# Peptides against a protein of PDB entry 3V4L: the designs that were tried, part 280

Target 1, 386 residues: chain A of PDB entry 3V4L
Amino acid sequence: GQPLAKDKVALLIGNMSYWEHPKLKAPLVDVYELTNLLRQLDFKVVSLLDLTEYEMCNAVDEFLLLLDKGVYGLLYYAGHGYENFGNSFMVPVDAPNPYRSENCLCVQNILKLMQEKETGLNVFLLDMCRKRNDYDDTIPILDALKVTANIVFGYATCQGAEAFEIQHSGLANGIFMKFLKDRLLEDKKITVLLDEVAEDMGKCHLTKGRQALEIRSSLSEKRALTDPVQGAPCSAEALVRNLQWAKAHELPESMCLKFQCGVHIQLGFAAEFSNVMIIYTSIVHKPPEIIMCDAYVTDFPLDLDIDPKHANKGTPEETGSYLVSKDLPKHCLYTRLSSLQKLKEHLIFTVCLSYQYSGLEDTVEEKQEVNVGKPLIAKLDMHRGL

## One batch from the design tools (peptide; made by RFdiffusion4, then SolubleMPNN)

Design b2_p26_8_s2 (from b2_p26_8, 13 letters changed)
Fold by OpenDDE base, seed 5:
Structure b2_p26_8_s2 (fold): chain B 386 residues (1-386), chain A 26 residues (1-26)
Amino acid sequence: as target 1 above (386 residues)
Amino acid sequence: EEEEKKEKELEELEKQVVSMAADLPV
C-alpha cells in the first residue's frame, strides 16, 4: 500500500536580522513560500523568523515534543551557518563575531533527538553556507546515531561552498528554494524529488559552478512529503499535538471598538509567521461633525521592542510586510509585531483615537486599552526554560 | 539579437546573486 505518516510536523527557521553578521533577505520569502506549500501537504508548520540561541533551542524542543513514532519530521533552516567535520551548525541572530559551536545549534544533535522519538521520516533542508569555521576547533563527540534508515538531508550547497540568494525588487529568494518550490508538491519519493531539483539547479546558468544541491540519504522506504496522514487523531498524543499546534496558530478575534465621540474602529489581526503578526485599524463609522480622525496603536509590552517610528503605517509594506499585504484590508493603519516569541505576558496595548470637530481647532484624544491574550507562538511560552 | 537579449538578461540576473556567507574576521 502507499506509506502512511502517523502525522506530519515541520519547523521552519529563517534568520536574517543578525546583530554581529551581514543581514540576509532570502529567509523571509523562502520560509513563507515553504510554509504555504507544506500546509498544502497537510504538515503542521511552525514558522519562525529571527531567533536568538535560546529561542532556537526552545523552538527545537517544542518541535521535538510534537514528534512521536511514525511522525514525519521536517526541519528547514535558512540563515548563516557552517560545517565542521561533517557537523552542520545553524547560527542564531545573537551569535557573536566570530561565532563558535557553543553559540550555535548542531543539526546532528537534533537528528539524535529525533531518532529517540522513533519518527517515520526525518527531513533536513539546510539553506545555509557549508564553509568551515576556522575559529571553531571543537570536534563534537557525537554519540553514534541509530540505524533508522529514514534520514534525508537536502543541503542547498556542496561541502565547503556558499549558498546564494537572488535579490529582485527589494525581495530575495534562496537559489535552493527557487527550484524546490516548483517540485515540492510532486508525489515522488523525497530523494527522487530532490534529485530532480538538483538537475534543475544544474541546468541554470546562474547556479552552474556556484551552488549545487547535495543529497545525503539513508532512506530505505518509498516515503514522500505527499504521504497521507493515518486516519483520524485517535491517540491522546495525537490530540495533544493537534491542540498544541492549534494554540500556536490562533489569531485574536477582530474587534469593533466604540468611542464616546461616536466613532467606531475595526481592530483586526493577520499572521505573517508563527511569531509575526500584523495589527490593523480602520474607521468604520464617523459622525458627520467629526472632520478628521485617526486610530493609532501604542503602549505595547516592552518585551516586543516595538519602534514607534515603524508603527501605524499607511501601508503594510512600510512596516516591512510585503508577503501578506494582498490579503489585508485597504485604507487601514498597519503595525507589524515581529518578535511574538519574546512576549511573556498577555498582549495589552492602547488604541488612541485622535480626532477634530468641525469648527474647533483643537485635536481631541480618546484612549481604550485592549487585551488580546497570548497571540500565535506566544501561547507556547518559549521563554520557559524546560 | 535573441541570444544577445538572453545574455544581457543573464548578466542583469548575475548582478542580483548575493552570497549568504558571514564575514568572519580574517
Scores: peptide ipSAE 0.362, ipTM 0.769, DockQ to the pose 0.788
Fold by OpenDDE base, seed 4:
Structure b2_p26_8_s2 (fold): chain B 386 residues (1-386), chain A 26 residues (1-26)
Amino acid sequence: as target 1 above (386 residues)
Amino acid sequence: EEEEKKEKELEELEKQVVSMAADLPV
């Protein structure tokens, strides 16, 4: 019979805004495109950008809580990385220069923890360089992996090689994601799908002799990313998993704010990633005696590191949001919250209405405080312990 | 003509290929 997944869960991490290392561009688009494809495949997707070591550890721990017997787990990583002695290390954005294994997440350690969950399938897609780090002399004595015939690694590049991105019009895609996205929805055994992606990369003049996909698998069953999820959750654990994922993806409800001057503001929210939200404001009603009015958002929690210079933009693109701009309402002011994982408390901020009356030279301001609770990933309290 | 155009588009894309390598001290 066709294999059934008990559930399908994916963690996607894209690190680009490194503190001590060269900034990347591809992880932004690659995580976004892969998120949309995996959602079409009925995956519960957590998508996270620019994580510190601590935030990456917590993201992996929360991902492991979503895993159970017969669940399909997919981990995607795009960022800096290295491979020492067949162990793959994902580099957090706060990693020192040089970084070591103690500053990084070992993928084979994550695999061990996934095997303890008795998962139905473990897929790792690693869009990182696989060069040796000569500053890391540690051979992780990883405990022997269980012999589970349910593991697939897709490495964007060969051992000891670099991964590349293609920069076009200020955006970039990783070479791996460029080919993976065209086949990811195909109803094929995951190893066969990845072999076809490897063939497509090998035929392309841009990639030929520069980057090649490596597939490492121990997959005894015909499992595909298209495999159907089993019907209604019958177990308490499956209900808990569904509730936990739903909480991590709940947007604040859109609000209609009414000011004393009679202006009405629509406050709306959109998710770009599980830790990235766009706030947008629009004037939905203006009295005729008010000639100009704008609704600014301000007074954000300090934990979010929001630069006011990047808030309240006339376009999503001016905030750094190039991907969701098509799905956003037009003629708003836009603010991008890119670090929702850092939020320890409720998201409380001020909406400031600045307006001018016909025949008055002075601008008037009215303010309203807004509490939207914990949006998206902030509900998981990924900072519990700092 | 179409092959020469594809070849030029490919050469322009080749200039846009950037390594994702970290600059670790050598």
Scores: peptide ipSAE 0.361, ipTM 0.771, DockQ to the pose 0.736
Fold by OpenDDE base, seed 3:
Structure b2_p26_8_s2 (fold): chain B 386 residues (1-386), chain A 26 residues (1-26)
Amino acid sequence: as target 1 above (386 residues)
Amino acid sequence: EEEEKKEKELEELEKQVVSMAADLPV
């Protein structure tokens, strides 16, 4: 019969805003596009941007809690990385220069932990450089992997080579994701799908002699990303997994704020990623005696590190949100919260209404505090170890 | 003309190809 997945879970990490290393651009679009494709494939997707070492470890631990016997696990990483002795290391945004294995996540260690979960399929898509790091002399003593015959690695580049991004119109895509996205929905064995992606990359003049896909697989069965999820979550473990994933993706409800002057504001929320949320405000009712009226958000938790210069923008794009702008209502003020994993407490902030009456030169302000609880990934308390 | 346009589009795309390598000290 067709193989059935017990469930399908993906962790996507895109690291761009490095502290001590060159900033990347491609991981933003690549994680977003891959998230949307994997959702169409009935994956439970956690998508995270710009993680520290500690945050990456916690994201992997939470991902491993979603894995169980016969579950399909997919890990995608886009960012800086290296390969020493056939071991792949993902570089967190807070990694020192030079970084070492002690500052990085070893993919083969994650694979070992996934094999302990008795997963149905393990897919790693690594959109990173595979150059040797000569500053890391650590010989990894990896325990012998189990022979599970269910492992697939797609490396964006060859051993010892660089990965590249293509910048266009202020956005960038990784060369790997550019070709992967065109094939990802095909009902094919995952190794056949990746082989077709490798052929498409090999035909492109931009990639020829610069970057080539490497496929490493032990996959003995005909498993595809299109494989259907086994029916209703009847097990207690499947219900717990579904509830845990749902918590990490729960947006605050849209709310209507009423001010004493008679202005009504709609406050709305949109997810860009599991750790990135857009807040938007719109004036839904204004008394005719009020000539000008704007609704600003302010007084955010310090843990979110929000620059007021990037808050309350007239467009989503001015916040750095280029991807979800089509799904947002127009004529709002927009604020992008890009570090929801850092939120220890409830998201409490102030909505400040600034307005002017006809025939008065002075601006009047009214303020309301808003508590929206823990949005998205902040519900997982990724910082509970600090 | 069409080849020269494709070659120019390819040159513009080549200028947009950026390495994802870290600048480790040499």
Scores: peptide ipSAE 0.365, ipTM 0.767, DockQ to the pose 0.823
Fold by OpenDDE base, seed 2:
Structure b2_p26_8_s2 (fold): chain B 386 residues (1-386), chain A 26 residues (1-26)
Amino acid sequence: as target 1 above (386 residues)
Amino acid sequence: EEEEKKEKELEELEKQVVSMAADLPV
């Protein structure tokens, strides 16, 4: 019969805004495109940008809580990385220069933990460089991996080689994601799908002799990313997993705020990633005696590091939101919250209405505090232990 | 002409290919 997944869970990490290393561009688009494709494949997707070491560890721990016997687990990483002694290290955004294994996440350690969960399939897609780091002399003593015939690694590049991005019009895609996205929805064994992606990369003049996909697999079964999820969650663990994922993806409800002047504001929320939310404000009703009015958001929690100069933009693109801008309402003010994983408390902020009456030169302000609870990933207490 | 145009389009695309390598100290 066709293999069945008990469930399908993906963690996608895109690190681009490094503190001590060159900034990347591709991880933004690559995580977004892969998120949309994996959702079409009935994956529960957690998508995270720009994680610190601590935040990456917690994201992996929360991902491992979603794994169980016969669940398909997919880890995608796009960012800086290295490979020493056949161990792959993902580099957090706060990693020092030079970084070492103690500052990085070892993929083979994550694989060990996934094998303890008795997963049905383990897929690692590593869109990172695989050069040796000569500043890391650590030989990881990995415990003996279980012999599970269900592991697939797709490395964006060969051992000792670099990965590349293609920069166009201020955006970029990783070379790996460029070819992967065109085949990801195909009903094929995952190793066959990746082999076809490798062939497509090998035919491209831009990649030939620069970057080649490497596939490492123990997968003995004909498992595909298209494999159907087994029907209604029959275990308590599957119900818990579904509830945990649903909580991490719950947006705040849109609000209609009414001010004393008779102005009505629509406050709306959109998810770009599991840790990135757009807030937008629009004037839905204005009394005729009010000639001008704008609704600004301010007084965000300090944990979010929101620069007021980057808030309340006339376009989503001015916030750095290029991907979801088509799905947002027009003629709003937009604010991008890019670090929801840092939020310890409820998201409380102020909506400030600035307005002017006809025939008065003075601007009037009214303020309302808004509490939207913990949005998206902030419901997963990624700070458990501080 | 059409080959020379494709070659120029390819050279322009090649200029857009950027390494994702970190600049570790040498």
Scores: peptide ipSAE 0.364, ipTM 0.761, DockQ to the pose 0.814

Design b2_p26_8_s3 (from b2_p26_8, 11 letters changed)
Fold by OpenDDE base, seed 3:
Structure b2_p26_8_s3 (fold): chain B 386 residues (1-386), chain A 26 residues (1-26)
Amino acid sequence: as target 1 above (386 residues)
Amino acid sequence: DEEEEEEEELEELEKQVVSMAADLPE
């Protein structure tokens, strides 16, 4: 019969804003594009940008809670990385320079934990450099992996080689994602799909002799990312998994705020990633005696590190939100909240209305505090250990 | 010339190719 997945779960991590290392650009677009494609494939996707070591560990732990017998697990990583002794290390944004294995996440350790869950398929897509780190002399004593015959690695580059991004119009794609996205929806065995991606990369002049895909597989069965999910979630475990994923993706409801001056504001929310949200404000009603009015957001929790200079922009792009701008309402003020994983409490902030009456030179302000609870990934309390 | 436009587009794209390598100390 056709293979069935019990469920399909993906964790996508894109690290760009390194503290002690060169900043990347490609992981932004690559995580976003891959998220949209995997959602079309009925994956439960958690998408996270710019994680610290501790946040990456917690993201992996939460991902492993979504895994169970016969579930398809996909881990994508885009960022800095290295490979020592055939072990792949993902570098967190807070990693020191030089970094070591003690500052990084070993992919083969994650694979071991996925094998303990009796998963139906384990896919790793690693969009990182595979150069040796000579500052890490640690020989990882990994326990022998189980022979599960359900593992696929897609490495964006060869052993000892670099991965590259292509920058265009202020955005970038990784070379790997550029070719992967065109084939990802194909109803093919995942190893055949990745082999076709490797052929496409090999034909491109920009990629030829610079970067080549490596496929490492033990996959004995004809499994595809297109494989249907088995039925309605009838098991208690499937219901718990669906509820846990749904909590991590729940946006605040849009609000209509009414000010004493008679101005009405629409406050709206959009998800860019599981840890990145856009807040937008619009004037939906203005009395005719008010000549000018603006509704800005302020007084965010300190844990979010919101720079007021990047808040309340006239376009999503001025906030650094280039991807969801087409789905946002026009003629708003926009604020991008990154790092929602850092939020320990409810998201409480102030909406300030600044306005002017006809024939008065003085600007008047009215303020309302708004509590939207824990948005998106903040519901998982990824910081419960600190 | 379609070949000259493809070569110019390839040269522009080549200038936009950036390594994802970390600058580890030498």
Scores: peptide ipSAE 0.368, ipTM 0.767, DockQ to the pose 0.785
Fold by OpenDDE base, seed 2:
Structure b2_p26_8_s3 (fold): chain B 386 residues (1-386), chain A 26 residues (1-26)
Amino acid sequence: as target 1 above (386 residues)
Amino acid sequence: DEEEEEEEELEELEKQVVSMAADLPE
């Protein structure tokens, strides 16, 4: 019979906004496109951008809590990275220059922990450079991995080589994701699918002699990303996993705010990623005596590090939101919260209404405080232990 | 003409290919 997954869980990390390293562009689009594809494959996807070392560790720990016997686990990483002695290191955005293994996450350590969960399939998709870091002389004493015939690595590039992005119109895609996305929905054994992606990359003039996909696999079974999830969660662990994932993806409900002047505002929320949310405000009712009326958001928690100059934009694109802009309502003011993993408290902010009456020169302001609880990933409390 | 347009389009695409390498000190 076709193999069945007990469940399917993916963690996608895209690091771009490095503090001490060159900024990347591809991880934004690549994480977004892969999220949408894996959701079509019935994966529970956690998608995170621009994580610190601490935030990456916690994201991996929360991902490992979603893993259990016969669950398919997929880890995707796009960002800076290196490979020393066959160990792959993912570089957090706060990593020093030069970085070392002590500042980075070792993928083979994550694999060890996934093997302890008795997962049905372990897929690692590593869209990072595999160049040696000569500043890291650490030989990882990895404990002996269990012999599990269920591991697949897709490396975007060869050992000792660089990965590349294609920059177009201010966006970029990783070369690996460009080819992976076209095959990802195919009902094929994951190693066969990745081999076809490697062939497609090998035919492209842009990649020939520059970047080539490396596949490392122990996968003895015919497992595919298309493998159906076993029916209704029968175990307590599966119910907990479903509840934990659902909490991490719960958006605040849209609100209708009523001001004393008789203006009504709709406050809405959209998820771009598990840690990135767009807030939008729209005027849904205005009395005819009010000639001008704007509704802006302010007074965010300090943990979110929101620059007011980047808030309340007339377009999603002006916030840096290019991907979900088509799904957003038009004629709003937009604010992008890109660091929801940093939120320790409830998301409390002020909606300020600025308006002018016909025949009065003075602008009037009314304010309402809004508490939306912990949105999206902020429900997982990624700061447990500080 | 078609081969020159494909070669020019490839050269334009090649200018858009950027390394994802970190600039580690030498």
Scores: peptide ipSAE 0.364, ipTM 0.761, DockQ to the pose 0.810
Fold by OpenDDE base, seed 5:
Structure b2_p26_8_s3 (fold): chain B 386 residues (1-386), chain A 26 residues (1-26)
Amino acid sequence: as target 1 above (386 residues)
Amino acid sequence: DEEEEEEEELEELEKQVVSMAADLPE
């Protein structure tokens, strides 16, 4: 029969906004496109942008809690990285310059922990450079990996080579994701699918001699990303996984705020990623005696590091949100919260209504505090070190 | 004409290819 997955879980990390390193662009679009494709494949997807070392460790630990016997685990990483002695290192956004293995996450350590979970399939998609870091002389003494014939690595580039992005119209895609997205939904063994992606990359003049896909696998079974999930979630562990995933993806409900002046504001929420949310405000009712009226969001928790210069924009694009703008209502003010993983408490903020009456020169303000609880990934309390 | 447009579109795309490498000190 067709092989079955007990469940399917994916962690996607895209690091772009480095503190001490060149900023990247491709991880934004690549994590978004891959999230949408893996959701069509019935994966439980956590998508995270711009993680520190500590936040990356906690995201991996939470991902490992979702893994169990016969579960398919997929880790995607797009960002800076290096490879020393066949060990792949993912570079967090807070990594120093130069970075070392002590500042980075070793993919082979994550693989060891995934093997302890007795997973049905382990897929690593690494969209990063594979150059040696000469500032890191550490040879990780990795414990011998168990002989599990269920591992697939897709490296966006060859050993010792760079990965590239294609920048178009202010966005970018990684070269690997450009070809992977066209085949990812195919009902093929994952190694056969990646071989076809490697052939497509090899035919493109842009990639020829610059970047080539490397596939490393021990996969002895015909496993595909299209493999169906085994039955209804009847086990206690499957119910816990479903609840944990649902908590990390629950948006606040849209609110209708009523002010004393008789103005009504619609407050809405949209997810761009598991740690990125757009807040939008719209005026749904205005008394005719009010000539001008604007609704601003202010007084965010300090842990979110919200720059007021990027809040309350007339377009989603002015906030840095280019991907979900088509699905957002028009004629709002938009604010992008890009660091929900940093939220320790409830998201409490102020809606400030500024308005003017006909025949009065002075602007009037009314304020209403809003508590939306812990949105999206903030429900996982990623700040609690184990 | 179609081959020249495809070659010009490829040359424009080539100018947009950027390395994802970090600038580590020399």
Scores: peptide ipSAE 0.362, ipTM 0.766, DockQ to the pose 0.748
Fold by OpenDDE base, seed 4:
Structure b2_p26_8_s3 (fold): chain B 386 residues (1-386), chain A 26 residues (1-26)
Amino acid sequence: as target 1 above (386 residues)
Amino acid sequence: DEEEEEEEELEELEKQVVSMAADLPE
């Protein structure tokens, strides 16, 4: 019969805004495009940008809690990385220069933990450089992996080689994602799908002799990313998993704020990633006596590290949100909250209405505090250890 | 014409290919 997944769960990490290393661009678009494709494949997707070592560890731990017997697990990583002695290391944004294994996440350690969950399929897609790090002399004594015939690695590049991004119009895609996205929805065994992606990369003049996909697998069964999820969750564990994922993806409800002057504001929320939310404000009613009226958001929690200069923009693009701008309402003020993982408390902020009456020179302000609870990934309390 | 436009577009894209390598000290 066709293989059935008990469930399908993906963790996507895109690291770009490194502190001590060159900034990347491709992970933004690549994580977003892959998120949308995996959602069409009925994956429960957690998508995270710009994680510290601690935040990456917690994201992996939460991902492992979503894994169980017969669940399909997919880990995607785009960012800086290295490979020493056949072990792949993902580099967090706070990694020192030079970084070492103690500052990084070992993919083979994650694989060991996934094998303990008795998963139906383990897929790793690693969009990172595979150069040796000569500053890391650590030979990880990895405990012997269990012999599970359910593992697939797609490496964006060959061992000892670099991965590349294509920068177009201020955005970038990784070369790997450029070809992966065109085939990811195909009903094929995952190793056959990746082999076809490798052939497409090998035919393209941009990639020929520059970057080649490496596939490493022990997949004994015909498993595909298209494999249907087993129907209604029959186990308590499957119900818990569905509830945990749903909590991590619950947006705040849109609010209608009413000010004393008679102005009504719509406050709305959109998810760009599991840790990135756009807040938008729009004037939905204005008395005719009010000639100018703007609704600003301010007084955010300090943990979010929000620069007020990047808040309250006339376009999503001015906030750095290029991807979800088509799905956002027009004629708003937009604020991008990155790093929602950092939120320890409820998201409380102020909506400030600035307005002018016809025939008065002075601007008037009214303020309302808004509590939206813990949005998106902030519900998982990824900071509980600090 | 279509093949020449596709070659010119490929040459423009080739100038935009950037390494994702970290600058580790030598």
Scores: peptide ipSAE 0.364, ipTM 0.771, DockQ to the pose 0.701

